# Peptides against a protein of PDB entry 6D0Y: the designs that were tried, part 17

Target 1, 225 residues: chain A of PDB entry 6D0Y
Amino acid sequence: ETEDHLESLICKVGEKSACSLESNLEGLAGVLEADLPNYKSKILRLLCTVARLLPEKLTIYTTLVGLLNARNYNFGGEFVEAMIRQLKESLKANNYNEAVYLVRFLSDLVNCHVIAAPSMVAMFENFVSVTQEEDVPQVRRDWYVYAFLSSLPWVGKELYEKKDAEMDRIFANTESYLKRRQKTHVPMLQVWTADKPHPQEEYLDCLWAQIQKLKKDRWQERHIL

## One batch from the design tools (peptide; aimed at target 1 H5 S8 C19 V31)

Design b2_p13_8_s3 (made by RFdiffusion4, then SolubleMPNN; from b2_p13_8, 7 letters changed)
Fold by OpenDDE base, seed 5:
Structure b2_p13_8_s3 (fold): chain B 225 residues (1-225), chain A 13 residues (1-13)
Amino acid sequence: as target 1 above (225 residues)
Amino acid sequence: SSLEELLQQVESL
């Protein structure tokens, strides 16, 4: 009964309430902290599950984990380890949609002070370094660049504030790769309009342009990407 | 793997 209650509380957080979301999250963090001695593994599993299954609540659950991490640092570490393990499993299973979402989730955990900025920079350095791998399919190189770029809306500001030189290096390497990669999908993805056929911009080139604009705008989003 | 290196870095924090 108590386990079912915890599940209900975790799943329903962020729903309409008379209190502010911040107050509700603080309250829930307190409840979960108090129950950690008895239900740590259950709470950990529940948080990992909702983090993966409810992408619309990404910022709610990253904030909740941030609050829990502030109260119990060991739990925050265990959660991050579990999420990284899940990322590895997703990659091994070729579940690239889940994998990219998990990278985004981890990126937002930097804003919640759960993951240190240098650690996230190191992750992105590792991702972009895949572009230098020899004898690997381009689709692999492209995916890691995509995972990096698509996560920057959530963490780019924080990383440039703390690690601007390292981020500039990653950007330079990314730009270099995008210039030299083969764009095989562009001819097949032509958009036919009634007026004039135009080739659709390659998805990584398009994303790169969006991220460059976001960077120029000091990471202030005007439109949901 | 690149992810294993990241895990080691996160664990050291």
Scores: peptide ipSAE 0.038, ipTM 0.753, DockQ to the pose 0.018
OpenDDE base, seeds 1, 2, 3, 4: peptide ipSAE 0.038, 0.035, 0.036, 0.036; ipTM 0.753, 0.752, 0.752, 0.754

Design b2_p13_8_s4 (made by RFdiffusion4, then SolubleMPNN; from b2_p13_8, 7 letters changed)
Fold by OpenDDE base, seed 1:
Formats: sequence, C-alpha cells, structure tokens
Structure b2_p13_8_s4 (fold): chain B 225 residues (1-225), chain A 13 residues (1-13)
Amino acid sequence: as target 1 above (225 residues)
Amino acid sequence: SSLEELLKQVESL
C-alpha cells in the first residue's frame, strides 16, 4: 500500500496541481526523505526507473534528486552510483540511445549540485580520449564525441565557470578529431534556399557548430538544438 | 569507490 502510494507520487510529479511545481517537488522530497529509513531500496529503484523511462521529465527528476541529496547525502550518492551502473549496462548492451540520455541526465545533475563539476569534466575527458584509441571503428569515436557535445547544453555553462582551462583542452581535442576524421561526402546532398544552395553539413560538424555558437552566446540557448 | 572513479570507468566499455 505504501509502496504503491510512493510510486504514484513519484510518477505523477510535475502534473497539474493547485501548488507550484517547486512546492510539489519540495513536498515530495520531504515525504521521500521521511520514508528512506523503511523504503530506501524501493525509492531508489523507483527513481532510477522513472528517470530512465520518462525522459520528458528529465529536469523534474534531476531537481527532485537534487532536493533529496541536500536532505540525505548518502541517498544522493547511491542514486548517482545506480545511474552510472545503468549507463555502463546500457553501453554493454549497445543501447546507445539510452546511454546518451543517461549522460545528459548525469550532466544536469551537476546543475542540481548532485555531481561535482570536476567529476563531470573527468568523464568528458575520458569520452574525448576515446578519439585517440587505435584499431577501433570510427563509429565508436564519433559516439563518445556526440555524447559529450550533445550534453553540453545542460552543463556547459557550469563546467566553464568552474573548469574553463580543462574544458578548453577538451574542446581543442574535439576540434582536432573532427578535422581529421573521415566524413561522408555526397555532393548531391544539398540544402536549397531561394538564393544560395549549400552542401548539407555532416551531423557532428553541424553539432559542433551549434555548440560553438552556444559557447559564444555564453551558454544562453537561443534555438532548438 | 569515489564518484570520480565510477565516472572514469564509463569510457572503457
């Protein structure tokens, strides 16, 4: 009965109510904290499940975890460990869509003060270091660069504020890789405008250009990536 | 293990 109630509360957070979302999240964090002594494992499993299965509520659940971490540091740590384990499992299973989402989720946890900026920088350093691996398919190198770049809209501001020198190094390494990697070139693939036809840009080059623009704009997003 | 150690293990997969 209590478990079903907790599941309902966690799954329905962010839905329409008489109170603000912030108030509801604070209230739910208080309820969950009070129940941790008896239901820690259940709550942990529930949060991991909804975080994974409801990507449309990413910021809701990262915020909730941030609030819980502030109340109970041990639980916050256990949650992060569980999510990292899930990321590892997703990579082992070649579930790259889930994996990239989990990287994004972890990235937003930095903003919620659950993951330290240096730890996330270290993760991204490791991701970009895959570009230096020998005798591996380019698709592997490309994926880790994609996972890094596609997560920066959620965490780039925070990381540059705290670790600008390290981030600049990662960017330099990324740029170097993008220049030297093999690109699929089809001359007939062009975007046509009324006045100026232009070649369609390769997906990582396009993403790189978007991230460079975002960085130039001080990480204030002006368009949908 | 520290969070940093766990994060460093991800790229090896």
Scores: peptide ipSAE 0.040, ipTM 0.757, DockQ to the pose 0.017
OpenDDE base, seeds 2, 3, 4, 5: peptide ipSAE 0.037, 0.038, 0.038, 0.037; ipTM 0.756, 0.755, 0.759, 0.755; seed 5 fails the geometry check

## One batch from the design tools (peptide; aimed at target 1 K12)

Design b2_p14_1 (made by RFdiffusion4)
Pose (drawn by RFdiffusion4):
Structure b2_p14_1 (pose): chain A 225 residues (1-225), chain P 14 residues (1-14)
Amino acid sequence: as target 1 above (225 residues)
Amino acid sequence: TEFEEQLTERLEEL
């Protein structure tokens, strides 16, 4: 019964309400502490569900996990382990669109001080390392590069300031790969072949240009909540 | 809202 009270309470946080978003998260994180001794097992799988199925509300739930971790270290560990467990499950089942949501989530947890930045950089340079794998489809290399680049809008500022020597090695490996990709197929996927008024750009070249501009902008982006 | 009512009830228990 109270479990249902916990689920609908987690899913609806950040919706329209009289209280501010921050007041709601601080309050919700407080009640999840009180119920945690009895319901630790259930609270855990519910947070795993929203991290997998609600990527639009991503930054809301990473802050919530961040608050519980600052107050309860063992819970933070159990959750991260569950995320690593699910990331492997998703990649094994060929659910790559679901996997990028989990990688984005792990990344943003760095901003919440749940995950150390070096651990995240080590995982990313193993992602880009897939560009070196031989006898594999370009789409495989593309996805692992995408998972890295698409997470940087959230975690980009943090990972660079803390470790820029290894991050530049990653960017160098990434730029080298992007230049040697074959784009012969793009015309079949363009809604318009014309370059005017708006070019229809291959998704990775587009994301690359977006990330490099954000880099020149000192990693300041004004949209992400 | 329903969310605020449920959260208020839990805060009162504390």

Design b2_p14_1_s1 (made by RFdiffusion4, then SolubleMPNN; from b2_p14_1, 5 letters changed)
Fold by OpenDDE base, seed 1:
Order: C-alpha cells, then sequence, then structure tokens
Structure b2_p14_1_s1 (fold): chain B 225 residues (1-225), chain A 14 residues (1-14)
C-alpha cells in the first residue's frame, strides 16, 4: 500500500544509496508533494514520528520539511502546528528527551525557512519566562533552560543576526536564574585532572559556559580534533 | 527556484 511505501521512503532517507543525498531528498520531496492531496495527515504523522525517534537524522528531515515547504507553502505551517502538539503531548507524558529533540528540530527549521526567527525567539522567551514563575518546581525550570540552551547550537547564529537585543535579554534572564538556582553538588566521579582539581561543574553551568564560548566564537563550532 | 536555493544551502551545512 502507498502508505507503507511512504513510511519506508521517509524512514530510509539518508541511508546508503547509489544516488546522492541531494537527489534522494529532491526525489522524496517530489513524491511527498504529489501524495499530499491524499495522504497529508499520514505524511505529517510520519515526519513527526521520525523527528522525535531519529534524532541522528535531524538535519536530513528538517531539510526535507524545508523542501516541502518551498514546494507547498501551506505545508510548513501545518507541520509546525503538528510538532507543537506533539511537543505538548511529550511534556504531558514526561518524555523530556523526546521533547528536547522536538525543540531542537523546530530550532533547525528556522535555518530551513520554515519558522521565522521572531517566532523562535518568542518560544525561547516563553521557555525562560518559566524561571520567573512562582511555585514551579526547579526541575521544570531547569528543563526549559536546558531546552533553550541546548538548542542554540542549531539556531543561535540566525537568532542573533536578526534579534540580538531580544536574545541578549533572554541570556541575561538565563544567567540570573543560573546564579540563584539551587545547585545539588552530587559528588559524582570527579575527574581529577592531576594539576588543578576542577570541581565538576553542574550540568547547566557547564552547558552555559559552552554556549557562552560558542557565542563568543560567533557560533562557529571549533572541531577539537 | 526557492527549492533549489534551500537545497544547496542546507547541503552545504551537511
Amino acid sequence: as target 1 above (225 residues)
Amino acid sequence: SEFEKLLQERLAEL
């Protein structure tokens, strides 16, 4: 059945092929575009599924969605709406790993011209605003900060190019929160480097330092070989 | 086309 065929095509894209990735993505985009009139709901569901279950193929699928959006201007909006619904469901189910993958996916969709930069900034503003809410568990506040910071490698460059002032505000709020939050020093395995005992930094503090460095480097990833 | 442009831009990042 055509539905099973679509599932196979979507799941296998980016795997070893005699054709280039470019050719495969273009071909698949064409097939999906042609089938949208009959299988739009199925295609949306399949793309949402691979987005959350195959994080190793994130850039492949964001590119595919971008290509589809370029061919069908209504598709991108419908897909994003579906992804937001899925994100809400994941959070409700306490599936935080899936949720963060979805946020990263949405972040990379900005680079694919599916989501506007101001919309992504607004989402991150909403995330960081949770840190200002009263009577919210710290675990929840920490997760939203984590989701924001861990998504910046995919979209930070674009957001600072277009919304630097707003991003600086979000960063200031994030920094303020990180300074005042309770840090549980779990004496985990201190990798004692011989010369300077660096206390193992808390995971959010570590991530913050990494993102600050990335920002300073103008969002260029240095391959530490 | 917008399609081709996007494809080339994204492929350069992969």
Scores: peptide ipSAE 0.052, ipTM 0.748, DockQ to the pose 0.041
OpenDDE base, seeds 2, 3, 4, 5: peptide ipSAE 0.025, 0.025, 0.023, 0.022; ipTM 0.700, 0.703, 0.670, 0.645

Design b2_p14_1_s2 (made by RFdiffusion4, then SolubleMPNN; from b2_p14_1, 6 letters changed)
Fold by OpenDDE base, seed 5:
Structure b2_p14_1_s2 (fold): chain B 225 residues (1-225), chain A 14 residues (1-14)
Amino acid sequence: as target 1 above (225 residues)
Amino acid sequence: SEFEKLLQEELEKL
């Protein structure tokens, strides 16, 4: 009965409530903390599952894990280890969409004080180091760069605040790679008859430009309607 | 909400 309730609570957190989301998450964290001695494996499994299956609730579950980690010192580490295992499994299974999402999830865990900034920097250093591998397909190099760049909206601010020198090195290496890589050219879709149409760029070049702008804007995202 | 109800039930067990 308790296990069923935990599943329901974890799956339904973030639904409309008379209470604030923060209050509900705090309450749920308390319940889960109390049940960890008896249901740690179940809770870990549930959290890993919802993290993977409900990407729209990324910040909800990263926050929840952050709260749990604050209450139980070892929980965050165990959860991260589980997520890293899942990331490796996803990569091995060629599930790159899941893999990149997991990297984003891990990135947001830095903001929730579950993963230390230096650890995330090290991960990104490892990713970008793939660009230096010899005799590997460019698609492999591109994916790791994509995984890095596409995660920066979630963690770039924190990493530059704490590890600016290391991040600058990663950026320099990334830029160097992007300049020398083979680009795919796609015909421009002239959907807009504007006098100054935006040039269509290769997806990584486009992403790089967006991240550079985000960095310039001090990692404050401007929402365009 | 159902969530609140379930949460309250579990909180009462603590």
Scores: peptide ipSAE 0.303, ipTM 0.881, DockQ to the pose 0.921
OpenDDE base, seeds 1, 2, 3, 4: peptide ipSAE 0.290, 0.296, 0.300, 0.300; ipTM 0.875, 0.876, 0.880, 0.878

Design b2_p14_1_s3 (made by RFdiffusion4, then SolubleMPNN; from b2_p14_1, 4 letters changed)
Fold by OpenDDE base, seed 4:
Structure b2_p14_1_s3 (fold): chain B 225 residues (1-225), chain A 14 residues (1-14)
Amino acid sequence: as target 1 above (225 residues)
Amino acid sequence: SEFEKLLQERLEEL
C-alpha cells in the first residue's frame, strides 16, 4: 500500500494542486527521504522510470532529485549511477531517442547540484571525442554531437561559468567536425514568395547556429513573446 | 569529493 502510494505521489507531482509546485516538491522530497530506509530501491526505480518516460516533467523531476540529494547525498549518487547505466544501455541498444533525453536530464541535474560541472564537461568531451574515432558511422558521430549541442540549453551557462576553457575546446572540436562531415544535400526549396527564403539548413548545422547564438547571448533565451 | 571523482570516472567511460 505504501509502495503504491509512493508511485502515485511521484507520478502525479506537478499536477494541479492547491499548493505551489515548489511546496509540493519539497513535501514529496521529505516523504521520500523518510521512506528511503525501507523503500530506497523502489524509490530509485520509480525516479529512474519517470525520469526516462515523462520528458514533459523533466524539470520537475530534476528538481525533485536535487531536493532529495540535498537531504540524502548517497541516494543522489545512486540515482545518477542508475541513470548513467540506463544511458549506456540505451546507447548499446541504439535507442538514441531515449539516450538523448537522458543526456538532457543529466545536464539539468548539474543545475540542481546533483552532478558536478566537471563531470558533465568530461561527459561531453567523451561525446565529442567520438567524432575523432576511426571506422565509426557518421550517424553515430552526428548523434553524439547532437546530444551535446541539444543539451546545452539546459547546462551551457553553468558549464561555461565553471569550465570555460574546456568548453571552448569542445566547441572547437565540434565546429571542426561539422565543417568536415558529409552533409545530406537537402534540395533548397526556395519559397520564392518570401523576400528572404531561409534555406533549409541541415539539422546539425541549424542546431549549431542556434547554440552559437545562444552562447553569444550569454545563454539567455530570448523569450519569443 | 569522492563521489564526484567516481561520477567523473563513470562519465569518462561512456
Scores: peptide ipSAE 0.034, ipTM 0.702, DockQ to the pose 0.019
OpenDDE base, seeds 1, 2, 3, 5: peptide ipSAE 0.020, 0.023, 0.022, 0.032; ipTM 0.511, 0.624, 0.478, 0.697; seed 2 fails the geometry check

Design b2_p14_1_s4 (made by RFdiffusion4, then SolubleMPNN; from b2_p14_1, 7 letters changed)
Fold by OpenDDE base, seed 5:
Structure b2_p14_1_s4 (fold): chain B 225 residues (1-225), chain A 14 residues (1-14)
Amino acid sequence: as target 1 above (225 residues)
Amino acid sequence: SDFEKLLSERLKSL
């Protein structure tokens, strides 16, 4: 395989095929595994790139990484390290939209047995702890809370099953912050139609309410958040 | 493998 061919294979996985997605992912994992000795760095970079640029295929690529990690026990760790580096770079550059995609991706990797649940809890503890710091702008604090909450649809169930006490603490701290932060109300796009328009709510407050409902529903998603 | 079983379950939910 050439580098260009690898790029094509990775970018196009999940597209229409005569074979099942499972078969295609297993096949691609096999190809990538065989090419790791020669193209590990390129493969890592490509996977990091699609994680950032193709968030609509998040579960496809997390599954692929999980398959590779299962076949090569070192790959998952190396990939996560690369993703964390990229996350730090994105944050330094104030690329918040890219950064949140990375956090969601990492969150779903818990479900793929690439990241341990306690490690993800620790990451979220670190995120929410930023809200207690005095020398950071609120926009930064808000982003960390957003990144945490917006990732829970992917990993909240798993984290509460394994680390319920720690998660409750994080939730309590989050709630406390949301109550005391300065709120700026902006128009929000409504996806759902209702007989009566819902009052406009600040974005983080709205997200918090959605996550609380999701938690109450045992993390079973009934509607698109 | 155990993960392949997990994969199958995940894909069913997509």
Scores: peptide ipSAE 0.164, ipTM 0.859, DockQ to the pose 0.038
OpenDDE base, seeds 1, 2, 3, 4: peptide ipSAE 0.138, 0.109, 0.099, 0.136; ipTM 0.841, 0.817, 0.810, 0.834; seed 3 fails the geometry check

Design b2_p14_2 (made by RFdiffusion4)
Pose (drawn by RFdiffusion4):
Structure b2_p14_2 (pose): chain A 225 residues (1-225), chain P 14 residues (1-14)
Amino acid sequence: as target 1 above (225 residues)
Amino acid sequence: SELEEIVENILNAP
């Protein structure tokens, strides 16, 4: 019964309400502490559900996990392990669109001080390392590069300041791969073939240009909540 | 009390 109380309470956080978003998260994180001794097992799979199925509310739930971790270290560990467990499950089942949401989530947890930045950089340079794998489809290399680049809008500022020597090695490997990609197929996927008024760009070249501009902008982006 | 009010507000949200 109270489980249902916990689920609908987790799913609705951040919706329109009289209280501010921060006040709601601080209050919700407090009640999840009180119920945690009895319902640790349930609270865990619910947070795993929203990290997998609600990427639009991503930053809301990483902050919530961040608050519980600062107050309960063992819960933070159990959750991260569950995320690693689910990331493997998703990649094995060929659910790559779902996997990018989990990688984005793990990344943003660095901003919440749940995951150390070196551990995240080590995982990313293993992602880009897929560009070196031989006898594999370009789409495989593309996705692992995409998972890295698409996470940077959230975790980009943090990972670079803490470790820029290894991050530049990753960017160098990424730029080298992007230049040697074949784009012969793009015309079949363009809604307009004309370059005016708006070019229809290949999705990775577009994301690359977006990330490099953010880099030149000192990793300052003014939209992500 | 404050926590109960916050919980009610979240549950009564649209």

Design b2_p14_2_s1 (made by RFdiffusion4, then SolubleMPNN; from b2_p14_2, 4 letters changed)
Fold by OpenDDE base, seed 4:
Structure b2_p14_2_s1 (fold): chain B 225 residues (1-225), chain A 14 residues (1-14)
Amino acid sequence: as target 1 above (225 residues)
Amino acid sequence: SELERIVNEILNSP
């Protein structure tokens, strides 16, 4: 495959086809695997780019990376490293929307067996530990809590299945922080608890409530937008 | 893990 063709294949995967999505992803993974010797860097860059720029295809690309990782584990590691670097860059650039999405993407990679559950737990432990930092803006603390909580719909089930005690500790620390932080009223979409009346509340408190409900529901989403 | 290391570097970066 030529570089241009690879780009097209990667960008268009998941679009209407005579074949199933799973079949197409498996096929593409095979093509990419075969071309890694010649186009690894290009493929890596392309996957990182589409992962960042096409959030509607999150599960498509995480699955693709998962399939490719199963074929070439080294590439999977390099991809994760690249995504983490991008996360760092996004944070440095104050691009918090991209950053949080990247955390979600990484979270779903756990389900695709690209990232180990313990590693993701460790990442979230590190995120929530920011709440204990002194002499830093609350917005920093809030963002890391938000990044953690907002990623749990993608990975909470897996993490609790494998690291329930650690997750409970993270939750306890999160709850403690949320109780003591300064609160501002920011509206938030209430997906998981939409069947109940909810007053307008602070966005992290709202998210916390939703995640608590999701946890109570054994990480089964009832409301899908 | 390497991932943990990188994450820590992110968190400790100014």
Scores: peptide ipSAE 0.072, ipTM 0.792, DockQ to the pose 0.016
OpenDDE base, seeds 1, 2, 3, 5: peptide ipSAE 0.042, 0.046, 0.057, 0.034; ipTM 0.751, 0.762, 0.784, 0.720

Design b2_p14_2_s2 (made by RFdiffusion4, then SolubleMPNN; from b2_p14_2, 5 letters changed)
Fold by OpenDDE base, seed 1:
Structure b2_p14_2_s2 (fold): chain B 225 residues (1-225), chain A 14 residues (1-14)
Amino acid sequence: as target 1 above (225 residues)
Amino acid sequence: SKLEQIVQEILNSP
């Protein structure tokens, strides 16, 4: 395969085809594996690029990487390293939206057996530990909590199946932080009903409630109409 | 840094 052809194959995977998505992903994984000796760096860069720029295909590309990792374990490791480097670069550039997306991507890689569950637990433990740091802006603390909580829909089930005690500790620490953090007073953002007026819920409190519900529902999301 | 620690943990835990 030529470099241009590889780019086309990687970018277009998951689009309409006569074959199933699973079949196409297996086929592409085989093609990429065969070309790694000649085009490893190019393939690595392409996968990192599409992972970042095509968030709508998150599960497609995590699955593809999972398949490649099963075929070539070293490549899987190099990909994870590249994604972590990109996460660092995103944070340095103050691109927090990309950064949180990358955390979600890494989270889903646990489901694809690219990242071990204990490693992801350690990552989240490190994130939540920022809330305990002194002389750190609340915006930093809030972001790491947000990155943790917003990633749980992709990996919470797997982590609780394997590391329930550790996850419970992280949750307890998160809850403690959310109770003591400063909240913006938003009197203008109130929902008023005839029977029960209430202020608009703060975004982290709202997310926390959603995650608690998700956990209670055994990490199965309900369909939203 | 926290991120550096995360990287090491991921790399050392296959």
Scores: peptide ipSAE 0.036, ipTM 0.744, DockQ to the pose 0.018
OpenDDE base, seeds 2, 3, 4, 5: peptide ipSAE 0.031, 0.031, 0.032, 0.032; ipTM 0.714, 0.704, 0.708, 0.709

Design b2_p14_2_s3 (made by RFdiffusion4, then SolubleMPNN; from b2_p14_2, 4 letters changed)
Fold by OpenDDE base, seed 4:
Structure b2_p14_2_s3 (fold): chain B 225 residues (1-225), chain A 14 residues (1-14)
Amino acid sequence: as target 1 above (225 residues)
Amino acid sequence: SELQKIVEEILNSP
């Protein structure tokens, strides 16, 4: 395969075809594996790019990376390193939307057996530890908490299955921070139910409540987050 | 882990 063809294949995976998505992903993984000796850097760059630019295909590309990692174990590590470097760059550029998405992407890579659950827990521990930093803007602390919480729909089940005690500690620290931080008023839609009114809440408090419900539901998605 | 080290570097970066 030529580099241009590889780009096309990677970008178009998941589109309508006569074959199943699973079959297409396996096929593409095979093609990419065969071309890694010659185009490893290009493939890495392409996958990083599409991962960032096509959030609607998050699970497609995490699965693809997972398949490649299974075929070539070294590839997954290099890809993760590249994604983390990109995360760092996004943070430096104050591109927080991209940054949080990258954290979600990395989170889903746990489900694809590219990142070990303990490593992701450690990452989240590090994120939440920022809440303990002094002389830093609250927005920094808030972002890392947001990045953590907003990623849990993708990986919370796996992390609690393997590292429940550590996750509980992270949750406790998060809750403690949320109680003590300064809250900014954000206009939100009030949702009223016959049984329980939902008041307007600050965005992190709202997210926290949603994640608590998700956790209570044993990480089975029942509500739109 | 190596991942943890990288994350720590990110967190400690200006």
Scores: peptide ipSAE 0.042, ipTM 0.771, DockQ to the pose 0.016
OpenDDE base, seeds 1, 2, 3, 5: peptide ipSAE 0.040, 0.038, 0.009, 0.035; ipTM 0.739, 0.737, 0.568, 0.741

Design b2_p14_2_s4 (made by RFdiffusion4, then SolubleMPNN; from b2_p14_2, 5 letters changed)
Fold by OpenDDE base, seed 3:
Structure b2_p14_2_s4 (fold): chain B 225 residues (1-225), chain A 14 residues (1-14)
Amino acid sequence: as target 1 above (225 residues)
Amino acid sequence: SELEKITQEILNSP
């Protein structure tokens, strides 16, 4: 395949086709595998770019990386390293929305057998440990908790199946932090829907409640968070 | 793990 053609294939995967998405992904994985000896660096760059810039195709590209990793090539590891570098860069640039998306992307890679569950648990342990740092802005503590909680819809089920005790500890630490942190004082508004008042909550408290509900429902999401 | 090492590097970033 030509370099330009590879770019087109990677960018357009998941678009309207006569074939199923699964078939297209397998086909693309085969094409990319064959071209890795000659175009590994280019393919890595392309996948990192589209993964970052096309969030609507998150599961498509995590699956694609998973398929490539399963073909006895250490491509998955190299891709993860590249994504982690991008995460670091996004944090340095104060692109926190991109950063949290990248954490979510990495989380879904656990489901694709690219990242081991224990490694992701360790990452989240590290994130939540930031809440214990002294003499740092609360916004830093809050962000890492947010990044953790925001990623659980993509990986919570897998992590609790394999590391339930460790996850419970992380949850306990998170809950403890949320109880003691200084909450932002915003005027409390009530949203009225069909005679049901809904008081506004602080955003992390709201997210925590949503994740607790998701956990209770065995991580089967019935609504978009 | 490698991921843990990289995570620590991220956490130590400004």
Scores: peptide ipSAE 0.193, ipTM 0.862, DockQ to the pose 0.017
OpenDDE base, seeds 1, 2, 4, 5: peptide ipSAE 0.185, 0.188, 0.168, 0.167; ipTM 0.862, 0.862, 0.853, 0.853

Design b2_p14_3 (made by RFdiffusion4)
Pose (drawn by RFdiffusion4):
Structure b2_p14_3 (pose): chain A 225 residues (1-225), chain P 14 residues (1-14)
Amino acid sequence: as target 1 above (225 residues)
Amino acid sequence: STFEELMTERLEEL
């Protein structure tokens, strides 16, 4: 019964309400502490559900996990382990669109001080390392580069300031791969073949240009909540 | 039920 009270309470946080978003998260994180001794097992899989199925509300739930971790270290560990467990499950089942949401979630947890930045950089340079794998489809290399680049809008500022020597090695490996990709197929996927008024760009070249501009902008982006 | 209603009910139980 109170489990249902916990689920609908987690899913609806951040919706329209009289209280501010921050007041709601601080309050919700408080009640999840009180119920945690009895319902630790349930609270865990619910947070795993929303990290997997609600990527639009991503930053809301990473902050919530962040608050519980600052107050309860063992819960933070159990959750991260569950995320690593699910990331493997998703990649094994060929659910890559679902996996990018989990990778994005793990990355943004660095901003919440749940995951150390070096651990995240180590995982990313293993992602880009897939560009070196031989006898594999370009789409495989493309996805692992995408998972890295699409996470940077959230975690980009943090990972660069803390570790820029290794991050530049990753960017160098990324730029080298992007230049040697074949784009012969793009015309079949363009809604318009004309370059005017708006070019229809290949999705990785577009994301690359977006990330490099953010880099030149000192990693300041003014949209992500 | 809205978030505020559920949160109030849960605080009353505590």

Design b2_p14_3_s1 (made by RFdiffusion4, then SolubleMPNN; from b2_p14_3, 7 letters changed)
Fold by OpenDDE base, seed 2:
Structure b2_p14_3_s1 (fold): chain B 225 residues (1-225), chain A 14 residues (1-14)
Amino acid sequence: as target 1 above (225 residues)
Amino acid sequence: KSFEEIFQERLKKL
């Protein structure tokens, strides 16, 4: 059936082929575009599924969604709505790994002109605002900060180009939180530098340092993350 | 940038 075929096509895109990735993406976009009138719900569901289950193909699928959105269809908005619903469901189910993948996916959709930069900034503002909530466990606050920071390799450049002032505010709030949060230090886990052992840097502090470096490097990604 | 331009840029990274 057409639905099964669509599933196969979507799942296999980006794999080894006799054709170029460009040709495959354009071809698949054409197929999906043609089938949207009849199978929109299925296509939305399939794309949401691969976004969750195949995070290694994130950039491929965001590109695909970008292609679809560029082809004069209301697909982009509907897809984002589905992804946001899925994100909420993942968080509700305490599936934090899936949730962070979804946040990264949404972040990269900004680069594909599916999500507007201001909308993404607003999302990150909401995330970092959790750090200001009084009755929230630190582990939850930490996750939102992690989700924000870990998504910046995909979208930081675009957001700073368009919303630098707002991003600076988010960064300031993040930095403030990181300074005041309780840190878990494991004395037995240490990095050896010369003759002096040092405790391993806390994971959020480490991530923060990496993101700060990335920002200083004008968001030119190197093999850091 | 047009999406076509973005698309070409992204393809270089994939």
Scores: peptide ipSAE 0.384, ipTM 0.921, DockQ to the pose 0.034
OpenDDE base, seeds 1, 3, 4, 5: peptide ipSAE 0.369, 0.355, 0.368, 0.360; ipTM 0.918, 0.915, 0.918, 0.917

